# Peptides against a protein of PDB entry 4LZF, part 29

Target 1, 155 residues: chain A of PDB entry 4LZF
Amino acid sequence: GGRLVVFPNGTRKELSADGQTVKVMFFNGDVKHTMPDQRVIYYYAEAQTTHITYPDGMEVLQFPNNQTEKHFPDGRKEITFPDQTVKTLHPDGREESVLTDGTIIQLNPDGSKVIQFNTGQREIHTADFKRREYPDGTVKTVYSDGRQETQYPTG

## One batch from the design tools (peptide)

Design b1_p22_1_s4 (made by RFdiffusion4, then SolubleMPNN; from b1_p22_1, 13 letters changed)
Fold by OpenDDE base, seed 1:
Structure b1_p22_1_s4 (fold): chain B 155 residues (1-155), chain A 22 residues (1-22)
Amino acid sequence: as target 1 above (155 residues)
Amino acid sequence: SAEEEALLKEQEELKKELEKYL
């Protein structure tokens, strides 16, 4: 059978019969759960936050406001906000946000920004211009010097 | 006990780890 150890400070340690699962219930309400697959689930009672670590280096944080953060072994981070927007931070400095309406926002390391709207329109922001591309092929550019240009689609 | 102290130390380390995310 399993076993339960109760320490003088009130911390409790529960081991499964096979020894593959270990649950530590700390005196302050924190809980550490070690699973057979080597996943470790730590619950921070004061912060009401769950931190899961995987043997491959993956980490998952679950916050009380329903935000979830995933830290991948390659250095990529993925944040799911309470509104279900997903933001990915890449190791090269690129950031991508996918909104619930299907809009995609990309921030590039060079400072440029690209918005792919759910309507099929795309907006490109650089140091030199702001450009709007329309599904019909029309392109409107506003340059940093105030100049405006419209490129019409080929018929 | 030694195990109790080890668990306390681990808890403090885990707390410090969380502080990186908050």
Scores: peptide ipSAE 0.201, ipTM 0.824, DockQ to the pose 0.902
Fold by OpenDDE base, seed 5:
Structure b1_p22_1_s4 (fold): chain B 155 residues (1-155), chain A 22 residues (1-22)
Amino acid sequence: as target 1 above (155 residues)
Amino acid sequence: SAEEEALLKEQEELKKELEKYL
């Protein structure tokens, strides 16, 4: 059978009969679950936040505002915001945001920005220009000096 | 108890870890 230990401070420790699950219920309302797959689920009562750690080093945080953060062992971080926008931060400094409408915004380490619109249009921002690429192959560029150039698709 | 103290210590460490994310 399982076992329940109650400590003087009010903390409780529950062990499953097979010993594969351990649940600690702290006196302050925090809860720690150690699961058979070795993931650890910690609930912080005051912050109302859930923190899951995996044996491979993966971590997942779930915040009370419905934000979720995934921290990958390679240093990548994925944030799902309350509005369901997903932002990925890469170890190389690249950031990508995927909006709910399918628009993708990429921030590159060199400072350039690329927007892939859900319409199929693409916009590139650099220090020297802003460029709009259209699905038909037309490219419009506005240079920092004010010059504008339109490149039409060749027939 | 020793186990109770260990659990309290663990809890404090976990709280400090959370503070990095808030």
Scores: peptide ipSAE 0.198, ipTM 0.820, DockQ to the pose 0.903
Fold by OpenDDE base, seed 3:
Structure b1_p22_1_s4 (fold): chain B 155 residues (1-155), chain A 22 residues (1-22)
Amino acid sequence: as target 1 above (155 residues)
Amino acid sequence: SAEEEALLKEQEELKKELEKYL
């Protein structure tokens, strides 16, 4: 069967019968699991944080406040906040937030911003204007100089 | 034992690694 090793300091090491699972239970409550799929699960008792590393380079952090962070091999990061908002940070500097109501907020590296509302309306912010696009095809633009323009749908 | 000391060293390294994320 499996093996259990108990060290004088209180640390314990459990090996499965097949040798594919190794569990180290440190004397302070920290735990390290090496799994058959080669993922490694670290639990830090003092921080109450779980850190999972995958063979492909993916990392997952689970914090005690219910925040989860995924670090992808391509450099992308995905943060799920306690309120269930999901924020994606792209390597090119683009950021996207998906709110629980379905609203999507995109921040672009050039400083422009796009909001896709759950109503189907879209708002675009640039250095030169703010533009609102409506589902019926109407477009309203407010320029930085105070000029306003309405474009009516074609049809 | 040598294995016990190795595990203690590993634990300290893992703590330092976690500090990068906190």
Scores: peptide ipSAE 0.201, ipTM 0.825, DockQ to the pose 0.836
Fold by OpenDDE base, seed 4:
Parts: structure tokens; sequence; C-alpha cells
Structure b1_p22_1_s4 (fold): chain B 155 residues (1-155), chain A 22 residues (1-22)
């Protein structure tokens, strides 16, 4: 059978019969749960935050405001915000946000920004210009010097 | 107990780790 150890301070340690699951319930309500798959689930009672660590180095944080952060072993970070926007931070400095409406916002390491609207329009921001690309092939560019250019689709 | 103290130390370390994310 399983084992339950109760310490004088009120901390409890529960072991499954197979020894594959270990649950430590701290006196303050914190919990450390080691699972058969070797993931460790930490619950911090005061912060109401869950921190899951995986053997491969993956980490998942779940905050009380419904924000979730995934920290991948490759250095990528994925944040699901309370509004369900998903932001991915790449090790190279690229950031990509996917909004609930399907809009994608990309921040590139060079400082450029690309917005792919759910309408099929795309907007590119650089140091030199803002460019709007339309589904029909029209491209409108506003340069930093105030010059405007429209490129019309061919055909 | 020694185990209790070890768990307390672990808890403290885990709290410090969490502070990196809060």
Amino acid sequence: as target 1 above (155 residues)
Amino acid sequence: SAEEEALLKEQEELKKELEKYL
C-alpha cells in the first residue's frame, strides 16, 4: 500500500504504493507532486501559481490570472495571456503574437514589425516605412520622410 | 526530523525560484 507521513509541522508526504507518485503537502498549502512521468507539479498556495517542470527541461507556469507560460528547452517561451492571445518569444529575439481573431503580430530582431490581419491585409513596419499590403495586390507605402507610394496589382 | 528540515529547505528554494517569474 501507499504511505502517508505526517510531520510535526503539519507537512504531509504521500507515497503511492508503486512509489511512482510522491505528493508533499506543505503546512502552508503548497504542494509538490512528483508524477510517474517524472514531471513535478509545484503549487504555491499564497501565489495561487502552478509550476510544472518536466524532465526535458520544459516548464509550465500557470498564474491565477489565467496566464500560462511555457518555457521550452530550446529557449522558446510561449505566453498565453488571459485574453487568450498567444505570444511566442523565440531565442533569436523574434516575437510572434497570435490574437484570438487570427491576427498575427510579428516583431523581428531587426526591429521590423509585421501584422498579418485576419482580413488578409498585411502591414509591415520598418525604420524607413510603413507598408500596407492588400489582398488585391495593392501595396501602399508611407515612408518616414512622408512620401507615399501606391503600387497597383498587375493583371 | 532531518526529512522535515530537508523539505522546508526545498520549499524555501522553490519559493525563491518562483520569485523569478513573479
Scores: peptide ipSAE 0.203, ipTM 0.824, DockQ to the pose 0.825

Design b1_p22_2 (made by RFdiffusion4)
Fold by OpenDDE base, seed 2:
Structure b1_p22_2 (fold): chain B 155 residues (1-155), chain A 22 residues (1-22)
Amino acid sequence: as target 1 above (155 residues)
Amino acid sequence: APEPRPLTTRESVPTPQPTYDL
């Protein structure tokens, strides 16, 4: 059978009979599982949060509000929010959010923003202007000085 | 004895911001 170790502080450690699984039940209610595949599943009891660490450095966080985060070894993060929006944080500082309606919001390291609407319209925000590009080729620009410009599609 | 981990943090939920038609 397995082995149980009980520590003076109340923490308990269970080792499987095959020695491939280790379960630590901490005195605060936290639980740590070390699995045969070397992933570590840590449960924070008070926060009701699960943190999985993989041998390659991948991390997965599962929060009680149904938010899930994937932390990739390259520093990229992918967050699925409770509303099912998916946000990707790139190591270069770029952020991309994909909304449930198909809208994509990109935040660039230079502070610019690009919104790709599900209608095919695109909006570009810079320090100098906001610009809307329409599927028909019309482009509307509002500059930071208040000037407006409309470019019409040519036939 | 093994000690529990400190609390793990998460990213904040973004607040939706309205966009304007141009």
Scores: peptide ipSAE 0.174, ipTM 0.702, DockQ to the pose 0.358
Fold by OpenDDE base, seed 5:
Structure b1_p22_2 (fold): chain B 155 residues (1-155), chain A 22 residues (1-22)
Amino acid sequence: as target 1 above (155 residues)
Amino acid sequence: APEPRPLTTRESVPTPQPTYDL
């Protein structure tokens, strides 16, 4: 059958009969589950945070504010915010945010930024300018020196 | 006896905000 081990510090360890499931209930209220698929589910009682680790190196954190973070083995992180915005952090420093309205914001390692609006407009930010591209082909540029330029699709 | 893990708190990633029109 299963086993229950009670340690002097108050920690309890439950083992399934097959040995494939282990539950540790720590004296501080934390709980650790080792599952048959080798996932480790750790619950931090004080922080009310769940941390799942997978055999392949994937990690998932679930916070009490409804934020979820996925930490991929390649170093990429995917954060789902409480408002359901999804932000991806790449190991090279590139960031991509997908807003619930469909807007996509890309931050490049060089500090440049590209915004694809849900309206079909696109904005590019560099050290030298901000540029807005409109669906009709109009392009507006504001340079860092304050100069402005508008390019028309027929011009 | 098994010991509980420490929880490491890292810097929060801010929610992205929309930008203004040019």
Scores: peptide ipSAE 0.173, ipTM 0.692, DockQ to the pose 0.393; fails the geometry check
Fold by OpenDDE base, seed 4:
Structure b1_p22_2 (fold): chain B 155 residues (1-155), chain A 22 residues (1-22)
Amino acid sequence: as target 1 above (155 residues)
Amino acid sequence: APEPRPLTTRESVPTPQPTYDL
């Protein structure tokens, strides 16, 4: 049979009969599960947040507002927002957001931004200009000084 | 006796805003 240890502070530790599962119920309502696969599931009772840590260094956070965060061993973070937008934070400082409509927004470490619209249009933002590329090959550029340029497709 | 972890924090990253036409 399993074992139950009750500590003076009110924390309880339950051990499975096989010793492969450990459940700690803390006095503050937090719960920690250590699983046979070596993942650790920690529930923060006050924050209503679940934090899973894996033996490979992967971490998963689940928040009560339905936000989920994955923290990869390489330092990459993937955030799924409540609206199901997925934002990836890369170790090099690049950020990529994928919207539910298929639009992709990339923020580069230099502050430039690239938007790939679901319509096939692409927009590039730099310190000097905003540029829209259209599927037909038209390119419209609006410079920071207010100058505008339109390049028409050849053909 | 085992002690609970301190509360964790999530990333303070805003949801992307809608884009506009040029």
Scores: peptide ipSAE 0.175, ipTM 0.700, DockQ to the pose 0.413
Fold by OpenDDE base, seed 3:
Structure b1_p22_2 (fold): chain B 155 residues (1-155), chain A 22 residues (1-22)
Amino acid sequence: as target 1 above (155 residues)
Amino acid sequence: APEPRPLTTRESVPTPQPTYDL
């Protein structure tokens, strides 16, 4: 059978019969599960937050507002917001947001931005201009000096 | 006796706002 250890501070530790699962119920209401696959599931009772750590260094955070964060061993972070937008933070400083409608917003380390609309239009933002590329080949540019330029497809 | 962990903090990243047409 399993074992139950009760500590003087009120913390309880349950050990499975096979020794592969350990459950610690802390006096403050927190719960720690160590699983057979060596992942550790920690529940913060006050914050109602779950933190899972994996042996490979992967971490998953689940918040009560339905935000989920994945922290990858390579330094990449993937955040799923309550509205189901997914934002990826890359180690090089690049950020990518994927909206629920399929629009992709890329923020580059140099401060430039690229928006890929679900319509097939693309917009590029730099320090010098904003440019819209249309599926028909039309390109509209608004420069930082206020000048506007339209380039028409070559027929 | 085992002790609880300190409170976990999350990444502070704002939700992206809708885009606009040029």
Scores: peptide ipSAE 0.166, ipTM 0.691, DockQ to the pose 0.431

Design b1_p22_2_s1 (made by RFdiffusion4, then SolubleMPNN; from b1_p22_2, 6 letters changed)
Fold by OpenDDE base, seed 3:
Structure b1_p22_2_s1 (fold): chain B 155 residues (1-155), chain A 22 residues (1-22)
Amino acid sequence: as target 1 above (155 residues)
Amino acid sequence: APQPLPVTAEHSVPTPQPTYDL
């Protein structure tokens, strides 16, 4: 059978009959589960937040507002916001946001931005210009000095 | 002992605003 240990401070430790699952109920209401697969599930009672740590170094945070964060062993982070936008933070400083409408926003380490619209249009923002690329091959550029250029598709 | 609440910069990042047209 399982074992229950009650500590003098009120913390309780439950061991499964097979010894593969350990549940610690802390005196502050926090709960720690160690699973057979060696993942650790920690519940912060006051913050109502769940933190899962995996043996490979992956971490998952689940917040009470439905935000979820995945911290990958390679240093990449993936944030799912409450509105279901997914933002990926890369170790090189590149950021990518995927909106629910299919728009993709890329922020590059140099500060440039690329927006891929769901319409197939693409916009590039640099220090020197904003450029819109249209599916028909038309390209419009607005330079930082106020100059404008339109390039038409070559037939 | 209970663990401290993890503090990350990521959970404070606001949702990206919708894009605008030129």
Scores: peptide ipSAE 0.071, ipTM 0.704, DockQ to the pose 0.281
Fold by OpenDDE base, seed 1:
Structure b1_p22_2_s1 (fold): chain B 155 residues (1-155), chain A 22 residues (1-22)
Amino acid sequence: as target 1 above (155 residues)
Amino acid sequence: APQPLPVTAEHSVPTPQPTYDL
């Protein structure tokens, strides 16, 4: 059968009958589940936050405000914000945000920014210019010196 | 013992970009 160990500080440890599941209820109200698949599910009582760790190094954080964070073993992080925006942080410093309207915002390690609008327009920001690419093939560039250029699809 | 509280990777939601013509 299962075993219950009660520690003097009020922490309780429950072992399943098969010994494959361990539940620790800490004196501070935190709860730790060790699962047969070696996942560790930790609940922070004060923060109302769930932290899942996987044996491959994956981590998942679930916050009470509906924010979810996935920390991948390769160092990538994927954050789902309360508004359902998904932001990916890459190990190379690249960031990508996918908005609920379909807009994609990319921040590149070189400091450039690319916006893919839900209209099919694309905007590129560099140190030297902002460029808008339109679905019809028109390209407008505004340079940092204030010069403007328009390229038309017909050349 | 209890483990330390987790820290978020990001604390702010990205602001949507305005649609405008250049």
Scores: peptide ipSAE 0.088, ipTM 0.727, DockQ to the pose 0.176
Fold by OpenDDE base, seed 4:
Structure b1_p22_2_s1 (fold): chain B 155 residues (1-155), chain A 22 residues (1-22)
Amino acid sequence: as target 1 above (155 residues)
Amino acid sequence: APQPLPVTAEHSVPTPQPTYDL
């Protein structure tokens, strides 16, 4: 059978019969599971948050509002928001948000922004201009000084 | 001992900015 150890501070430690699973129930209500696959599942009782750590260094955070964060060993982070938008933060400083409608928003380290709309239009934001690219090949540019340029597809 | 709550990097939901046709 399993083994239960009760500490004077109220913390409890339960070991499975095979010794492969360890459950610690802390006095503050937190729960730590060490799994046979070496995952550690930590539940923060006050925050109602689950933190999973993997042997490869990946971490997963699950919040009570249904937000999920994945922290990859390479430094990349993937955040799934409650609305199911997925934001990826790359270690180079690039950010990408994928909206539920299929719109993709990219933020570049230089501060430029690229929006790929679900309509097939693309918009590029720089310090100097905003540019809209249309599926037909039309390109509209609005410069920071208020000048506008339209390039039509050469049919 | 209990572990501290990890500090998360971002809690802000990306608000889709309404983009207007140029």
Scores: peptide ipSAE 0.067, ipTM 0.697, DockQ to the pose 0.189
Fold by OpenDDE base, seed 5:
Structure b1_p22_2_s1 (fold): chain B 155 residues (1-155), chain A 22 residues (1-22)
Amino acid sequence: as target 1 above (155 residues)
Amino acid sequence: APQPLPVTAEHSVPTPQPTYDL
C-alpha cells in the first residue's frame, strides 16, 4: 500500500504503492509532486505559482495572473502573457513578440527592430534609418541625417 | 525543505506603438 510519513515540523510525504508518485506537502503549504514520468511539479502556496521541471531540463512556470513561461534547455524562453501575446527570447539576445492581432515584432541583438504589421506593411528600424515596406512594393526610407528616399514598385 | 521561488526576469507585454506614415 501507499505510505504516509509525517514529520515533526508538519511536513507530510505521501508515497504511492508503486513508489512512482511522491507528494510532499510542506509545512508552509507548498506542494511537491514527483510524477512517474519524472517531472516535478512544485506549487508555491504563497505566490500561487506552479513550477514544473522536466527530466530534459525544460521548465514551465505558471503564474496566478495567467502568465506562462517556458524555459527551454537551449536557453530559449517563451512567455505567454495574460493577453495571449507570445514573446520568445532567444539565447543570442533576439526577441520576437507575436501579438493576438497577428503583428510580429522582432528585436535583434544589434538593436535593430522589425515590425510585420497585420496590414502587410513591414517596418525596419536601424541606427541609420527607418524603412517602411508597403504591400504594393513601395519602400520609404527616412535616414538618421533627415534624408528621405522613396522606391516605387514600377521604377 | 521548501524551495525558494525561482528568480524570473521582468518581462513586460510589448506596448503597441503608434505607426507613423513614413
Scores: peptide ipSAE 0.058, ipTM 0.678, DockQ to the pose 0.173

Design b1_p22_2_s2 (made by RFdiffusion4, then SolubleMPNN; from b1_p22_2, 9 letters changed)
Fold by OpenDDE base, seed 5:
Structure b1_p22_2_s2 (fold): chain B 155 residues (1-155), chain A 22 residues (1-22)
Amino acid sequence: as target 1 above (155 residues)
Amino acid sequence: APQALPVTAEHSTPTPQPVYDL
């Protein structure tokens, strides 16, 4: 059968009969499950947060506000917000957010920003200008000095 | 022993708003 170990500090350790599953119930209310596939599921009782660690180095955080974070072994992070927006943080410093309406927001390491609206319009932000690209090919630019320029599709 | 909760950065949900009425 399984084995229960009770430590002097109140921590309890339950082992399955095969020894492949381990459950530790800490004195602070935290719970740690080690699974047969070597996943470690840790529950932080005070924070009400679940932290899953995979043997390949993948980590998943599940917060009580329904936010989920995936930390990939390559250093990439994927955050799913409660509103189901997905934000990807790349190791190079690039950030990409995909909204539920299909809008994509990209933040580049140089501080430039690109918004691809679901309407087909695109807005580009740089240190020197903000530019709006329209589906008809019109491009409007507002420069940092306040100068404005409009480029028409007929050239 | 219990482990500590990893420090996570504050993350804000992006709001796509046009900066200029271009």
Scores: peptide ipSAE 0.061, ipTM 0.610, DockQ to the pose 0.162
Fold by OpenDDE base, seed 3:
Structure b1_p22_2_s2 (fold): chain B 155 residues (1-155), chain A 22 residues (1-22)
Amino acid sequence: as target 1 above (155 residues)
Amino acid sequence: APQALPVTAEHSTPTPQPVYDL
């Protein structure tokens, strides 16, 4: 059978019969599960937040508003917002947002931005210009000085 | 003892990034 230890402060510790699973119920309502695979599932009762830590350094946060964050061992973070937009933050400072309609927004460390629309159009923003690329090969550029250029696929 | 809740700026939900149209 399992083992229950009750501490004087009201904290309870339950061990499985094999000792592979440990459940700690803290006096503040928090719950900590240590699993056979060495992942730790911590529930913060007041914040209603679940924090999972993995042996490889992966972390998963689950918030009560349905936001989920994954913190990868390489420093990359993936945030799934309540609206199901997924934002990836790369260690180099690059950010990528994938919208539910399939639009992809990339923010580069130099401040440039690339938007890949679900229509197949692409927009590039730099310090010097905004450029729209169309699936037919047409390219429209608006420069920061107010000049405009249109390049047609016929050359 | 219970753990402290780790808090970062990322734990808040930011506004969606605007999509631009040229």
Scores: peptide ipSAE 0.049, ipTM 0.626, DockQ to the pose 0.277
Fold by OpenDDE base, seed 4:
Structure b1_p22_2_s2 (fold): chain B 155 residues (1-155), chain A 22 residues (1-22)
Amino acid sequence: as target 1 above (155 residues)
Amino acid sequence: APQALPVTAEHSTPTPQPVYDL
């Protein structure tokens, strides 16, 4: 059968009959589950947050506001916000946000920004200009000095 | 012993990035 250990500080430890599942209920209300697959599920009672640690180094955080974070072993992070926007933080410093409408916002390590709109339009932001590319081949550029250029597909 | 919540966690939802129409 399973085993229950009650510690003097109020912490409880439950061990499955096979010893493969361990549940620790801490005196502060936190709960730690060690699973047969070696993942650890930790519940922070005060923060109402679940933290899952996998044996490969993957970590998953689940916040009470429905935000979810995945921390990959390579250092990449993927954040799913409550509105279902997904933000990816890459180890090289690049950030990508995918909005629910299909718009993609990329922040590059050089400080430039690229927006891929769901309409097929693309916008590029640099220190020197903002540029809008249209599906028909039209390109509009607004330079930092206020100068504007429009290039049309016909010249 | 109880563990601490990772300080590297991003708990707040950012304001949506403005998009510009040129």
Scores: peptide ipSAE 0.054, ipTM 0.615, DockQ to the pose 0.244
Fold by OpenDDE base, seed 1:
Structure b1_p22_2_s2 (fold): chain B 155 residues (1-155), chain A 22 residues (1-22)
Amino acid sequence: as target 1 above (155 residues)
Amino acid sequence: APQALPVTAEHSTPTPQPVYDL
């Protein structure tokens, strides 16, 4: 059978019969499972959040609002929001959000933003202008000084 | 000892940003 150890502070430690599974129940209600595959499943009782750490350095956070975060060993983070938007944070500072309708929003380290709409339109935001590119080749630009420009496709 | 919740974790959805219809 398994073994139970009870500590003076109220923390409990359960070991499986084979010793490969360890469950620590902390006095604050947190629970830590060490699995045979060496992943660690930590449950934060107050936050109702699950934190899984893998031997390769992958981390997964599961929040009570159904948000999930993946923290990759390379420093990349992938956040799945409750609305099923997926945001990727890259180590270079680039951020990319993919909406459920297929729209992609990119934030660049220079502060520029690019929105690729599901219609094929693209919007570019810089310090100097906002620009909309249309599938027909039309480009509309609004500059920071309020000037507007429209470029039409030349045949 | 209990672990602390990771500080880098995002607990809330970001506020939607408007797009500019040009």
Scores: peptide ipSAE 0.053, ipTM 0.628, DockQ to the pose 0.234

